# Peptides against a protein of PDB entry 6PSE: the designs that were tried, part 99

Target 1, 78 residues: chain A of PDB entry 6PSE
Amino acid sequence: PSEEEEYARLVMEAQPEWLRAEVKRLSHELAETTREKIQAAEYGLAVLEEKHQLKLQFEELEVDYEAIRSEMEQLKEA

## One batch from the design tools (peptide; made by RFdiffusion4, then SolubleMPNN)

Design b2_p22_2_s3 (from b2_p22_2, 13 letters changed)
Fold by OpenDDE base, seed 3:
Structure b2_p22_2_s3 (fold): chain B 78 residues (1-78), chain C 78 residues (1-78), chain A 22 residues (1-22)
Amino acid sequence: as target 1 above (78 residues)
Amino acid sequence: as target 1 above (78 residues)
Amino acid sequence: MDEEIEEFFRAILEEEARRAAE
């Protein structure tokens, strides 16, 4: 049998005391996993914002660079 | 009583059939939350990689910009 | 690409905010 089938059998044959302990265990793991998921999402949004700001700075520098490049090219042609 | 205290009482007074159903519910939620956490981590890493590549491009452009700026300044002083 | 990722993260935070408000 698969591990899932074995676990299902365990749950079906378990006494109330074991089941209560399992509910407590699963509740704790769910709370921790939820916290980690939220933290990952918050961090991801922060990185997205940083990338966005960097992209804006990059585009501004590209404009400035092209302006100087164009001016330099004009001076060399004269 | 707090919701946590009420839930704790519910678990303590519950019949085995309810407890088995609760184990099943919590297991399902844990599996889904875990999947979402993993996906959030993968997305976060992807954004970090893109930000890193953008930063490298930005730094390269800064070097090129300063080179042209310096050359232009020298031409204007002559 | 970034929009999809942003929406995914926002959905996580919005779901948790909703759950906390219940």
Scores: peptide ipSAE 0.583, ipTM 0.870, DockQ to the pose 0.978
Fold by OpenDDE base, seed 5:
Structure b2_p22_2_s3 (fold): chain B 78 residues (1-78), chain C 78 residues (1-78), chain A 22 residues (1-22)
Amino acid sequence: as target 1 above (78 residues)
Amino acid sequence: as target 1 above (78 residues)
Amino acid sequence: MDEEIEEFFRAILEEEARRAAE
């Protein structure tokens, strides 16, 4: 039997006191996991924004670099 | 009374059938929230890795750019 | 760029904001 099937059997045979405790445990774990999920989302959005800004700076530098490289190549080949 | 206090009272007064159903509901929500948290973590790591690689490329380009800029300045001022 | 990831994170935060408003 799977762990899930064994757990389901335990729940079916459990006394009300155990069931109330299990509801409390699950509620606590759900709350914590939810907070962690939210925190991950907030952090992820911040990193995305930082990466976006860095990408813009990189692309600007690429343009400037190619301009200077091209100018220098023209001067050397003239 | 807060929603949390009302819920706590409901749990204390609930029949075993309701409690079993609530355990099932909470288990399902916890599983879903956990999957979302894991996915958020995976996405976050991917973005961080991409940002890190981009930062390295940016720094390398800055070095190359300054080298060419300096060389060109020397040629023009000579 | 990273539209799918952004949408995923925003969906999480929007859902939580909705729950908090109830």
Scores: peptide ipSAE 0.584, ipTM 0.870, DockQ to the pose 0.916
Fold by OpenDDE base, seed 2:
Structure b2_p22_2_s3 (fold): chain B 78 residues (1-78), chain C 78 residues (1-78), chain A 22 residues (1-22)
Amino acid sequence: as target 1 above (78 residues)
Amino acid sequence: as target 1 above (78 residues)
Amino acid sequence: MDEEIEEFFRAILEEEARRAAE
């Protein structure tokens, strides 16, 4: 039997005291996992914003670099 | 009474059939929330890696830009 | 490129905001 099948059997045959303890355990784990999920989402959005700002700065520098490169190339060819 | 206090009372006074249903509900929500947390972590890591690579490219471009800028400045002063 | 990831993160936060408002 799979662990899931064994767990399902345990739940079906369990006494009320065990079931109450299991509800408490699962509620706690759900609350913690939910908090961690939210934190991961908040952090992920912050990193996305940082990457976006860095991308804008990079593109601006590329424009400046190409301008100087082009001017330098023109001076060398003349 | 807070919703948490009311829920706690419900769990303590609940029949086995309700408790089994609640274990099933919480197990399902925990599994889904865990899956979402893992996916959020994977996405966050991917974005961090992309930002890191972009930062390296930006720093390389800064070096190249300063080299050309310096050479151009020297040519203008001569 | 990052739109799917952004939407995923926003959906998580929007769902939690909705639950907190209920």
Scores: peptide ipSAE 0.583, ipTM 0.870, DockQ to the pose 0.959
Fold by OpenDDE base, seed 1:
Structure b2_p22_2_s3 (fold): chain B 78 residues (1-78), chain C 78 residues (1-78), chain A 22 residues (1-22)
Amino acid sequence: as target 1 above (78 residues)
Amino acid sequence: as target 1 above (78 residues)
Amino acid sequence: MDEEIEEFFRAILEEEARRAAE
């Protein structure tokens, strides 16, 4: 039998005391996992914002670079 | 009483059938929340990698820009 | 891709904000 099937059987045959303990365990794990999920989302948004700002800076520099490159090319070809 | 205190009382007074249903509910929510957490982590890493690559490109462009700027400045001052 | 990722993260935070308000 799969672990899932064995677990299902355990739950079906369990006493109330075990079931209450399992509810408490699962509630705790859910709370922790939820906090971690939220933290990951907050961090991800921060990194996206940083990437966006960096992209804007890169695009600005690229414009300036092409301007100077073009001017330099014109001077060299004259 | 807080919702948490009321829930705790409910769990303590609950019948086995309710407890089994609650274990099933919590297990399902935990599985879903875990999948979302994992996906959030994967997306976060992807964005970090893209940001890193962009930073490398930016630094390379900055070096090239300063080289051309310096050359141009020398030509204008001669 | 960034828009999709941003939407995913925002959805997580919005869902949690809703739950906290209930």
Scores: peptide ipSAE 0.584, ipTM 0.870, DockQ to the pose 0.983

Design b2_p22_2_s4 (from b2_p22_2, 13 letters changed)
Fold by OpenDDE base, seed 3:
Structure b2_p22_2_s4 (fold): chain B 78 residues (1-78), chain C 78 residues (1-78), chain A 22 residues (1-22)
Amino acid sequence: as target 1 above (78 residues)
Amino acid sequence: as target 1 above (78 residues)
Amino acid sequence: MLEEIRAFFQRILEEEERERAE
């Protein structure tokens, strides 16, 4: 049987005291996992924004670089 | 009483059938939330890596740009 | 660029906001 099936059997055979403890455990883990998920999403969006800003700066620098490179090339060939 | 206290009381007074159903529900939600958390983490890491690579490229371009800028300045002042 | 990732994160946060409003 799968782990899921084994766990299901365990739950079915468990005493009320164990079941209450399991509900408490699962509730706690769910709350923590949910918080972590949200935090990951917030952080991810922040990094995306930082990357976007960096990309814009990079593109601007590329334009400036090519302008100077072209001017330099013209000066050296004249 | 807080919602947490009310829920705790509900769990304490619940019948085994309800407790088993609640364990099942919480287990399912935890599994889904965990999967989403993991995916969020993976995406976050991917974005971080891309940002890092972009940062390296940007820094290299800055060095090259300053080199050309300095050379250009010297040529114009000579 | 990375629109799918952005959408994923936004969905997570929107779901949280909706749950708080309920």
Scores: peptide ipSAE 0.488, ipTM 0.862, DockQ to the pose 0.909
Fold by OpenDDE base, seed 4:
Structure b2_p22_2_s4 (fold): chain B 78 residues (1-78), chain C 78 residues (1-78), chain A 22 residues (1-22)
Amino acid sequence: as target 1 above (78 residues)
Amino acid sequence: as target 1 above (78 residues)
Amino acid sequence: MLEEIRAFFQRILEEEERERAE
């Protein structure tokens, strides 16, 4: 039997006191896990924004670089 | 009373059949939330890696840009 | 770029906002 099946059997055979404790435990873990999930999402969005800003800066630098490169090429050919 | 206090009272007064169902519900929600949390973490890591690669590319371009800028400045001053 | 990832994170946050509003 899988661990899941064994756990299911335990729940089926458990006394009310154990079940109440398990509900409390699971509720707590769910709340914590939910909070962590939300925090991960918030952090992920922040990193995406940082990456986006960096991409914009990179593109600006590329434009400036090409401008200087082109000017340099013109000066060397003249 | 808070919703949490009301829920706690419900759990205390609940019959075993309800408690078993609640354990099952919470277990399912916890499993799903955990999976989403893990996925969020994986995505966050992927974004961080992409941001890092972009940062490296940006730094390389900065070096190249400064090299050309310096050469250009020297040519114009001569 | 990374639209799917952004959408995933946004969905998580939107779900939380809905739950708080209930």
Scores: peptide ipSAE 0.490, ipTM 0.862, DockQ to the pose 0.914
Fold by OpenDDE base, seed 2:
Structure b2_p22_2_s4 (fold): chain B 78 residues (1-78), chain C 78 residues (1-78), chain A 22 residues (1-22)
Amino acid sequence: as target 1 above (78 residues)
Amino acid sequence: as target 1 above (78 residues)
Amino acid sequence: MLEEIRAFFQRILEEEERERAE
């Protein structure tokens, strides 16, 4: 039998004391996993913002670079 | 009483049928939350990789820009 | 760029805010 089937059997045959302990365990794991999920989302949004700011800086530098490149090209052709 | 205290009381006073249903509910929520956490981690890594590639491109452009700027400065001073 | 990823993260945070408000 699969681990899932074995676990399902344990739940069906379990005494109330085991079930209460399992509810407590699962509640704790759910709370921890939820916290980790939220932290990942917060961090992900921060990185997206950093990437956006970097992109703006990159685009600004591209404009400045093309201006100097064009001026240099004109000087070399004259 | 807090919601947490009320929930704790419900668990302590609950019948086995309710407890089994609660274990099933919590197991399902934990599985869903775990899947979302994993997805968040994968997305976070993708964003970090894109940011890193953009940073490398930016640094490359800075080197090229400074080279042209320096050459232009030398030409203007001569 | 990466709008689906942004939307995913925002959904997670919005769900948490809703749960805290209830």
Scores: peptide ipSAE 0.488, ipTM 0.862, DockQ to the pose 0.914
Fold by OpenDDE base, seed 1:
Structure b2_p22_2_s4 (fold): chain B 78 residues (1-78), chain C 78 residues (1-78), chain A 22 residues (1-22)
Amino acid sequence: as target 1 above (78 residues)
Amino acid sequence: as target 1 above (78 residues)
Amino acid sequence: MLEEIRAFFQRILEEEERERAE
C-alpha cells in the first residue's frame, strides 16, 4: 500500500484522542509552512526590487558611458 | 473567547467524523501551502540568478567606463 | 522582467492580508 493509503487507514481507524492530536499537529505545521511561504514571497519581492534598482543604475551608467565615448571621439577627431 | 480558544474547544468536543474531516482538510491545505512555498523558493532563486548576471554586466561596464574616462583625461591634459 | 514571478509573490501577500482582515 502507498503511504497515502496507509495514512488514510490510520485516520479511519484512529481513536478520537489520536485524531485531536493529529489536528493539532497539522494545524501547527500549516501555520509554520504558511509563515515560511509568506517570508519567501517577501524576500522574493525584495530581491526583485534590488534587481530593478541595479538595472536603473546600469542604464544610467550606459548613458554616461556613451556620453564620454562620444566626447572622446570628438576629441580624437580634432 | 478568542477564535483560537473557540477552535480548541470545537476540536475537544468534536465527534470522530468531524475530526477525520478536519484532518483531511488540514492535510490538503498543508500540501497546497507546501507546494506554494517550494515554488516561491524556486522563483526566488531564479530572481537571484538574474540579479547576479546583471551585476556582472554592470561591473564589466564600470571597468570599460573607467578605462575611457582615464583615456579622455589624458587627451584633455595633452 | 519576471512579471509572472512578481505576480506570484504579490498574490501570496495579498492572500495573507485578506486572511488577516477576515
Scores: peptide ipSAE 0.489, ipTM 0.862, DockQ to the pose 0.909

Design b2_p22_3_s1 (from b2_p22_3, 11 letters changed)
Fold by OpenDDE base, seed 3:
Structure b2_p22_3_s1 (fold): chain B 78 residues (1-78), chain C 78 residues (1-78), chain A 22 residues (1-22)
Amino acid sequence: as target 1 above (78 residues)
Amino acid sequence: as target 1 above (78 residues)
Amino acid sequence: MSLVETRRLEEEKRPLIEEVLS
C-alpha cells in the first residue's frame, strides 16, 4: 500500500487521543506553512518594488541618452 | 472566550467522527497552503531574474551614455 | 538605489526564497 493509503488506515483506526494530537500537529504545521507563504510573498513584493524603481531610472537614462544621441547626430550632419 | 479557546474546547469535546473529518480538512488545507507557498517562492525568483536582466541592460546603457557624453564634451571643447 | 545596493539586496533575498522552496 502507498504511504497515503497507510496514513488513511491509521486515521480510520486511531483512538480519540491520537486524533486530537494529529489535529494539533496539523494545525501547527498549517500555521507555520502559512507564515512561510506570507514571507515568500513579502520578499517577492519587495523585489517588485526594487525592479520598478530600477525601471524608472532606466527610462530616465534612456531619455537622456536619446537627447545626447540626437544632438550628436545633428552636429555630424551639419 | 477567544475563537482559539472555543476551537480548543471543540477539539477536546469532539467525537472520533468529527476528529477524523477535521484531520482530513487540515491535511487538505496544509497541502493547498504548501502549493501556494511554493508558487509564491517561484514567483519571487522569477521577479529576481527579471530585475537582474534589467540591471544588466541598465549597466550597458550607462556605458553607452558615458561614451557619447565624453565624445560630445570633446567636440564642444575643440 | 545604486547598482551595488541592488546586487547586495539580491544576494540577501535569493537564499531566503530558496530556503522556502527546499
Scores: peptide ipSAE 0.128, ipTM 0.794, DockQ to the pose 0.064
Fold by OpenDDE base, seed 2:
Structure b2_p22_3_s1 (fold): chain B 78 residues (1-78), chain C 78 residues (1-78), chain A 22 residues (1-22)
Amino acid sequence: as target 1 above (78 residues)
Amino acid sequence: as target 1 above (78 residues)
Amino acid sequence: MSLVETRRLEEEKRPLIEEVLS
């Protein structure tokens, strides 16, 4: 039997005291996992914003670089 | 009474059939939330890697820009 | 952008994300 089938059988045959304890356990784990999910999402968003700012700076530098490269090329061809 | 206190009372007074249904509900929500947590973390790591690669490209462009700027300055001073 | 600052942010956030995956 799979672990899932064994767990399902345990829940079906369990006494109220075990079921109450299991509800408490699962509620606690759900709360913790939810907090961790939110934290991971917040970190991802913060990094995404930093990447976006870096991309803007990179694009500005590319514009400046192409301007100087073009001017240099014109000076060398004259 | 807080919602948490009311829920705690409900769990304490609940029949086995309700408790089994609640275990099933919480197990399902925990599995979904766990999947979402992992997805959020994986996304965050991917963005971190993308930002790192962009930073390396930015640093390379800065070196090239300074080289051309210096060459241009020398040509203008001659 | 300070290269030191960006590296610091990466070094601070990576282990926090990895902890969530553990």
Scores: peptide ipSAE 0.148, ipTM 0.796, DockQ to the pose 0.063
Fold by OpenDDE base, seed 5:
Structure b2_p22_3_s1 (fold): chain B 78 residues (1-78), chain C 78 residues (1-78), chain A 22 residues (1-22)
Amino acid sequence: as target 1 above (78 residues)
Amino acid sequence: as target 1 above (78 residues)
Amino acid sequence: MSLVETRRLEEEKRPLIEEVLS
């Protein structure tokens, strides 16, 4: 039998004291996992913001580069 | 009383049938939240890689820009 | 911008994200 099936049997046959303890355990794990999920999302968002700032700087540099390139091309054509 | 205190009281006074249902509910929510946590982490890593690629492109452009800037400066000094 | 700063932030956050996946 699967571990899941064995766990399901345990839950069905368990006494109230075990069930209360299991509710407490699962509640704790759910809370922790939820915090970790939020933290991971916040990290991703922070990096996304950094990437956005870098992209803006890249675009500014592209504009400056094209300006100089164009000026240089004009000087070479003359 | 806090919602947490009320929930704790409910767990203490609950019948086995309710407790089994609560274990099932919490197990399901934990599984879903775990999947969401993993997805959030994977997304964070993906954004890190995208930022890294953008950095490389930016650094390449900086090198090219400085080369043209230097050449332009030399032309202006002559 | 400082490429050093962006690297530092990446190096700081990467292990934190990976820890969540472990």
Scores: peptide ipSAE 0.126, ipTM 0.794, DockQ to the pose 0.064
Fold by OpenDDE base, seed 4:
Structure b2_p22_3_s1 (fold): chain B 78 residues (1-78), chain C 78 residues (1-78), chain A 22 residues (1-22)
Amino acid sequence: as target 1 above (78 residues)
Amino acid sequence: as target 1 above (78 residues)
Amino acid sequence: MSLVETRRLEEEKRPLIEEVLS
């Protein structure tokens, strides 16, 4: 039997005291996992924004680089 | 009473059939929330790697820019 | 890196992350 099937049998055969303890355990784990999910998502959004800002800086530098390159090319050809 | 206190009373007064259903519900929600957490973490990691690659490209362009800037400065001062 | 590539990534990843937060 799979672990899932064994767990399902345990739940079906369990006494009310075990079931109450399991509800408490699962509620706690769900609350923790939910907080961790939110934290992971917030981190992902923060990194995405940082990458976006870095891209804007990169594009600005590309413009400046091409401007200097073009000016230097003109000076070398004169 | 808080929602948490009301829920705790519900669990204490609940019949075994309700408790089994609640274990099943919480197990399902925990599994889904866990998958979502992992997915958020994977997305954050992917964006972080892309940001890192962009940063390397930016740093390379900065080096090239400073080289041309320095050469341009020398040409203008001659 | 192309502006198009970065925008594509933002358009792809942002809604997926925001969905997790909702």
Scores: peptide ipSAE 0.149, ipTM 0.797, DockQ to the pose 0.064; fails the geometry check

Design b2_p22_3_s2 (from b2_p22_3, 13 letters changed)
Fold by OpenDDE base, seed 1:
Structure b2_p22_3_s2 (fold): chain B 78 residues (1-78), chain C 78 residues (1-78), chain A 22 residues (1-22)
Amino acid sequence: as target 1 above (78 residues)
Amino acid sequence: as target 1 above (78 residues)
Amino acid sequence: MSLVETRKEEERRRPLIEKVLS
């Protein structure tokens, strides 16, 4: 049998004491997984904000660079 | 009593049928939350990689900008 | 996915998850 089928059988045949322990275990894992999900989401948001600020700075520098490049090109062509 | 205390009492007093249903419910929620955690992690990594590439491009542009700025300054001082 | 599949996928992706959460 697959591990899933074996687990399903275990749940179906389990005594109340085992089932209570399993509920407790799953509740704990769910709480931890939820915390990790939130942390991952918060991290992603923070990096996204930093990326956005960097993009704005890059765009400003690009404008300034093109201005100087154009001026330099005009001076070289004269 | 807190919701946590009430839930703990419910688990302690529950019949096997309710406990099996609760194991199934928690397993489903854990599966969904785990999927969401993985998605959040993948997104965070993707944004981090994009930010890193943008930073490299920004640093290259800064070098090029300073080179042209310096050349332009020398031409203006001559 | 099932609980077993969930655990297998989580374990497979743990290095990625830990990198983002670190």
Scores: peptide ipSAE 0.248, ipTM 0.842, DockQ to the pose 0.896; fails the geometry check
Fold by OpenDDE base, seed 3:
Structure b2_p22_3_s2 (fold): chain B 78 residues (1-78), chain C 78 residues (1-78), chain A 22 residues (1-22)
Amino acid sequence: as target 1 above (78 residues)
Amino acid sequence: as target 1 above (78 residues)
Amino acid sequence: MSLVETRKEEERRRPLIEKVLS
């Protein structure tokens, strides 16, 4: 049998005391995994905000660069 | 009583059939939450990689900008 | 935790989740 079939059989044959302990275990793991999911999401948002700020700085530098490039081109043509 | 205390009482007084159903429910929610955690982590990594590439492009543009600025300054002094 | 730590935890827990989903 697959591990899933074996676990399903275990759950079906288990006494109430084991089932209560398993509910407690799964509840704890769910709470921890939920916290980890939130932390991963918060990290992703922080990096996204930093990327956005960097993009704004990059676009500002592009404008300044094109201004100097254009002025330089005019001076070389005169 | 708090919702946590009420839930704890429910688990303590529950019949085996309810407990088996609760194990199944919690297993399903844990699987879904784990998948969402993985997706959040993968998204955060993708944004981090994009930010890194943008940083490299920004640094390259800074070098080019300083080169043109220096050349322009030399032309204005002559 | 760092993203690297998150990935390590994901890989550690993946076999358990595969058992639940199988």
Scores: peptide ipSAE 0.162, ipTM 0.818, DockQ to the pose 0.066; fails the geometry check
Fold by OpenDDE base, seed 4:
Structure b2_p22_3_s2 (fold): chain B 78 residues (1-78), chain C 78 residues (1-78), chain A 22 residues (1-22)
Amino acid sequence: as target 1 above (78 residues)
Amino acid sequence: as target 1 above (78 residues)
Amino acid sequence: MSLVETRKEEERRRPLIEKVLS
């Protein structure tokens, strides 16, 4: 049998004490996994905001660069 | 009592049929939450990589900008 | 995903997850 089939059999044949322990275990793992999910999501949002701010700075620098480049080009052509 | 304490009492007093159903429920929620955690992690990595590429582009532009700015400054002072 | 599959997938993806969570 697969591990899944074996686990299913354990759940079906288990005594209440084992089942209570399994509920406790799964509840703990769910809580931990939920915390990690939230943490990953928060990280993603933070990086997204950082990227957005960087993009704004990049665009501002592009404007300034093009202004100077254009002025320089005009001076060289005169 | 807190909801957690009430839940703990429910688990302690529950019949095997309820406990098996709860194991199934928690297993399902854990699977779903795990999938969501992975997705959040993958998203976070993607955004991080995008930010890194943008940072490299920004740094290249900064170098070019400072080069032109310096040249312009020298021309104005001569 | 089954519980067993969930655990296997999480284990397989753990390096990715840890990189983001670190």
Scores: peptide ipSAE 0.264, ipTM 0.843, DockQ to the pose 0.925
Fold by OpenDDE base, seed 2:
Structure b2_p22_3_s2 (fold): chain B 78 residues (1-78), chain C 78 residues (1-78), chain A 22 residues (1-22)
Amino acid sequence: as target 1 above (78 residues)
Amino acid sequence: as target 1 above (78 residues)
Amino acid sequence: MSLVETRKEEERRRPLIEKVLS
């Protein structure tokens, strides 16, 4: 039998005391996993915002670079 | 009583059929929350990698910009 | 954190989660 089938059988045949302990265990794991999910989401958003700011800085530098490049090209052609 | 105290009391006084249903519910919620956590982490990692590549491109452009700026300054002073 | 607290916190932060996971 698969681990899932064995677990399902255990739940079906379990006494109330084991089931209460399992509810407590699963509630704890759900709370921790939820906290970690939120933390991962917050981290992803922060990195996305940093990437966006970096993109703006990159685009500004591109404009400045093209201005100097164009001026340099004009000076070399004269 | 708080909702938490009421829930705790419900778990303590619940029949096996309710407890089995609650284990099933919590197992499902834990599985979904775990999937969402993994998805959030994978997304955050992807954005971080994109940010890193953008940073490398920015640094390359900064080097090129300073090279042209310096050459332009030398030409203006000559 | 209890199950009730977990649900409340998740619902409170759902807009953030949906924004990042979308």
Scores: peptide ipSAE 0.201, ipTM 0.820, DockQ to the pose 0.888; fails the geometry check

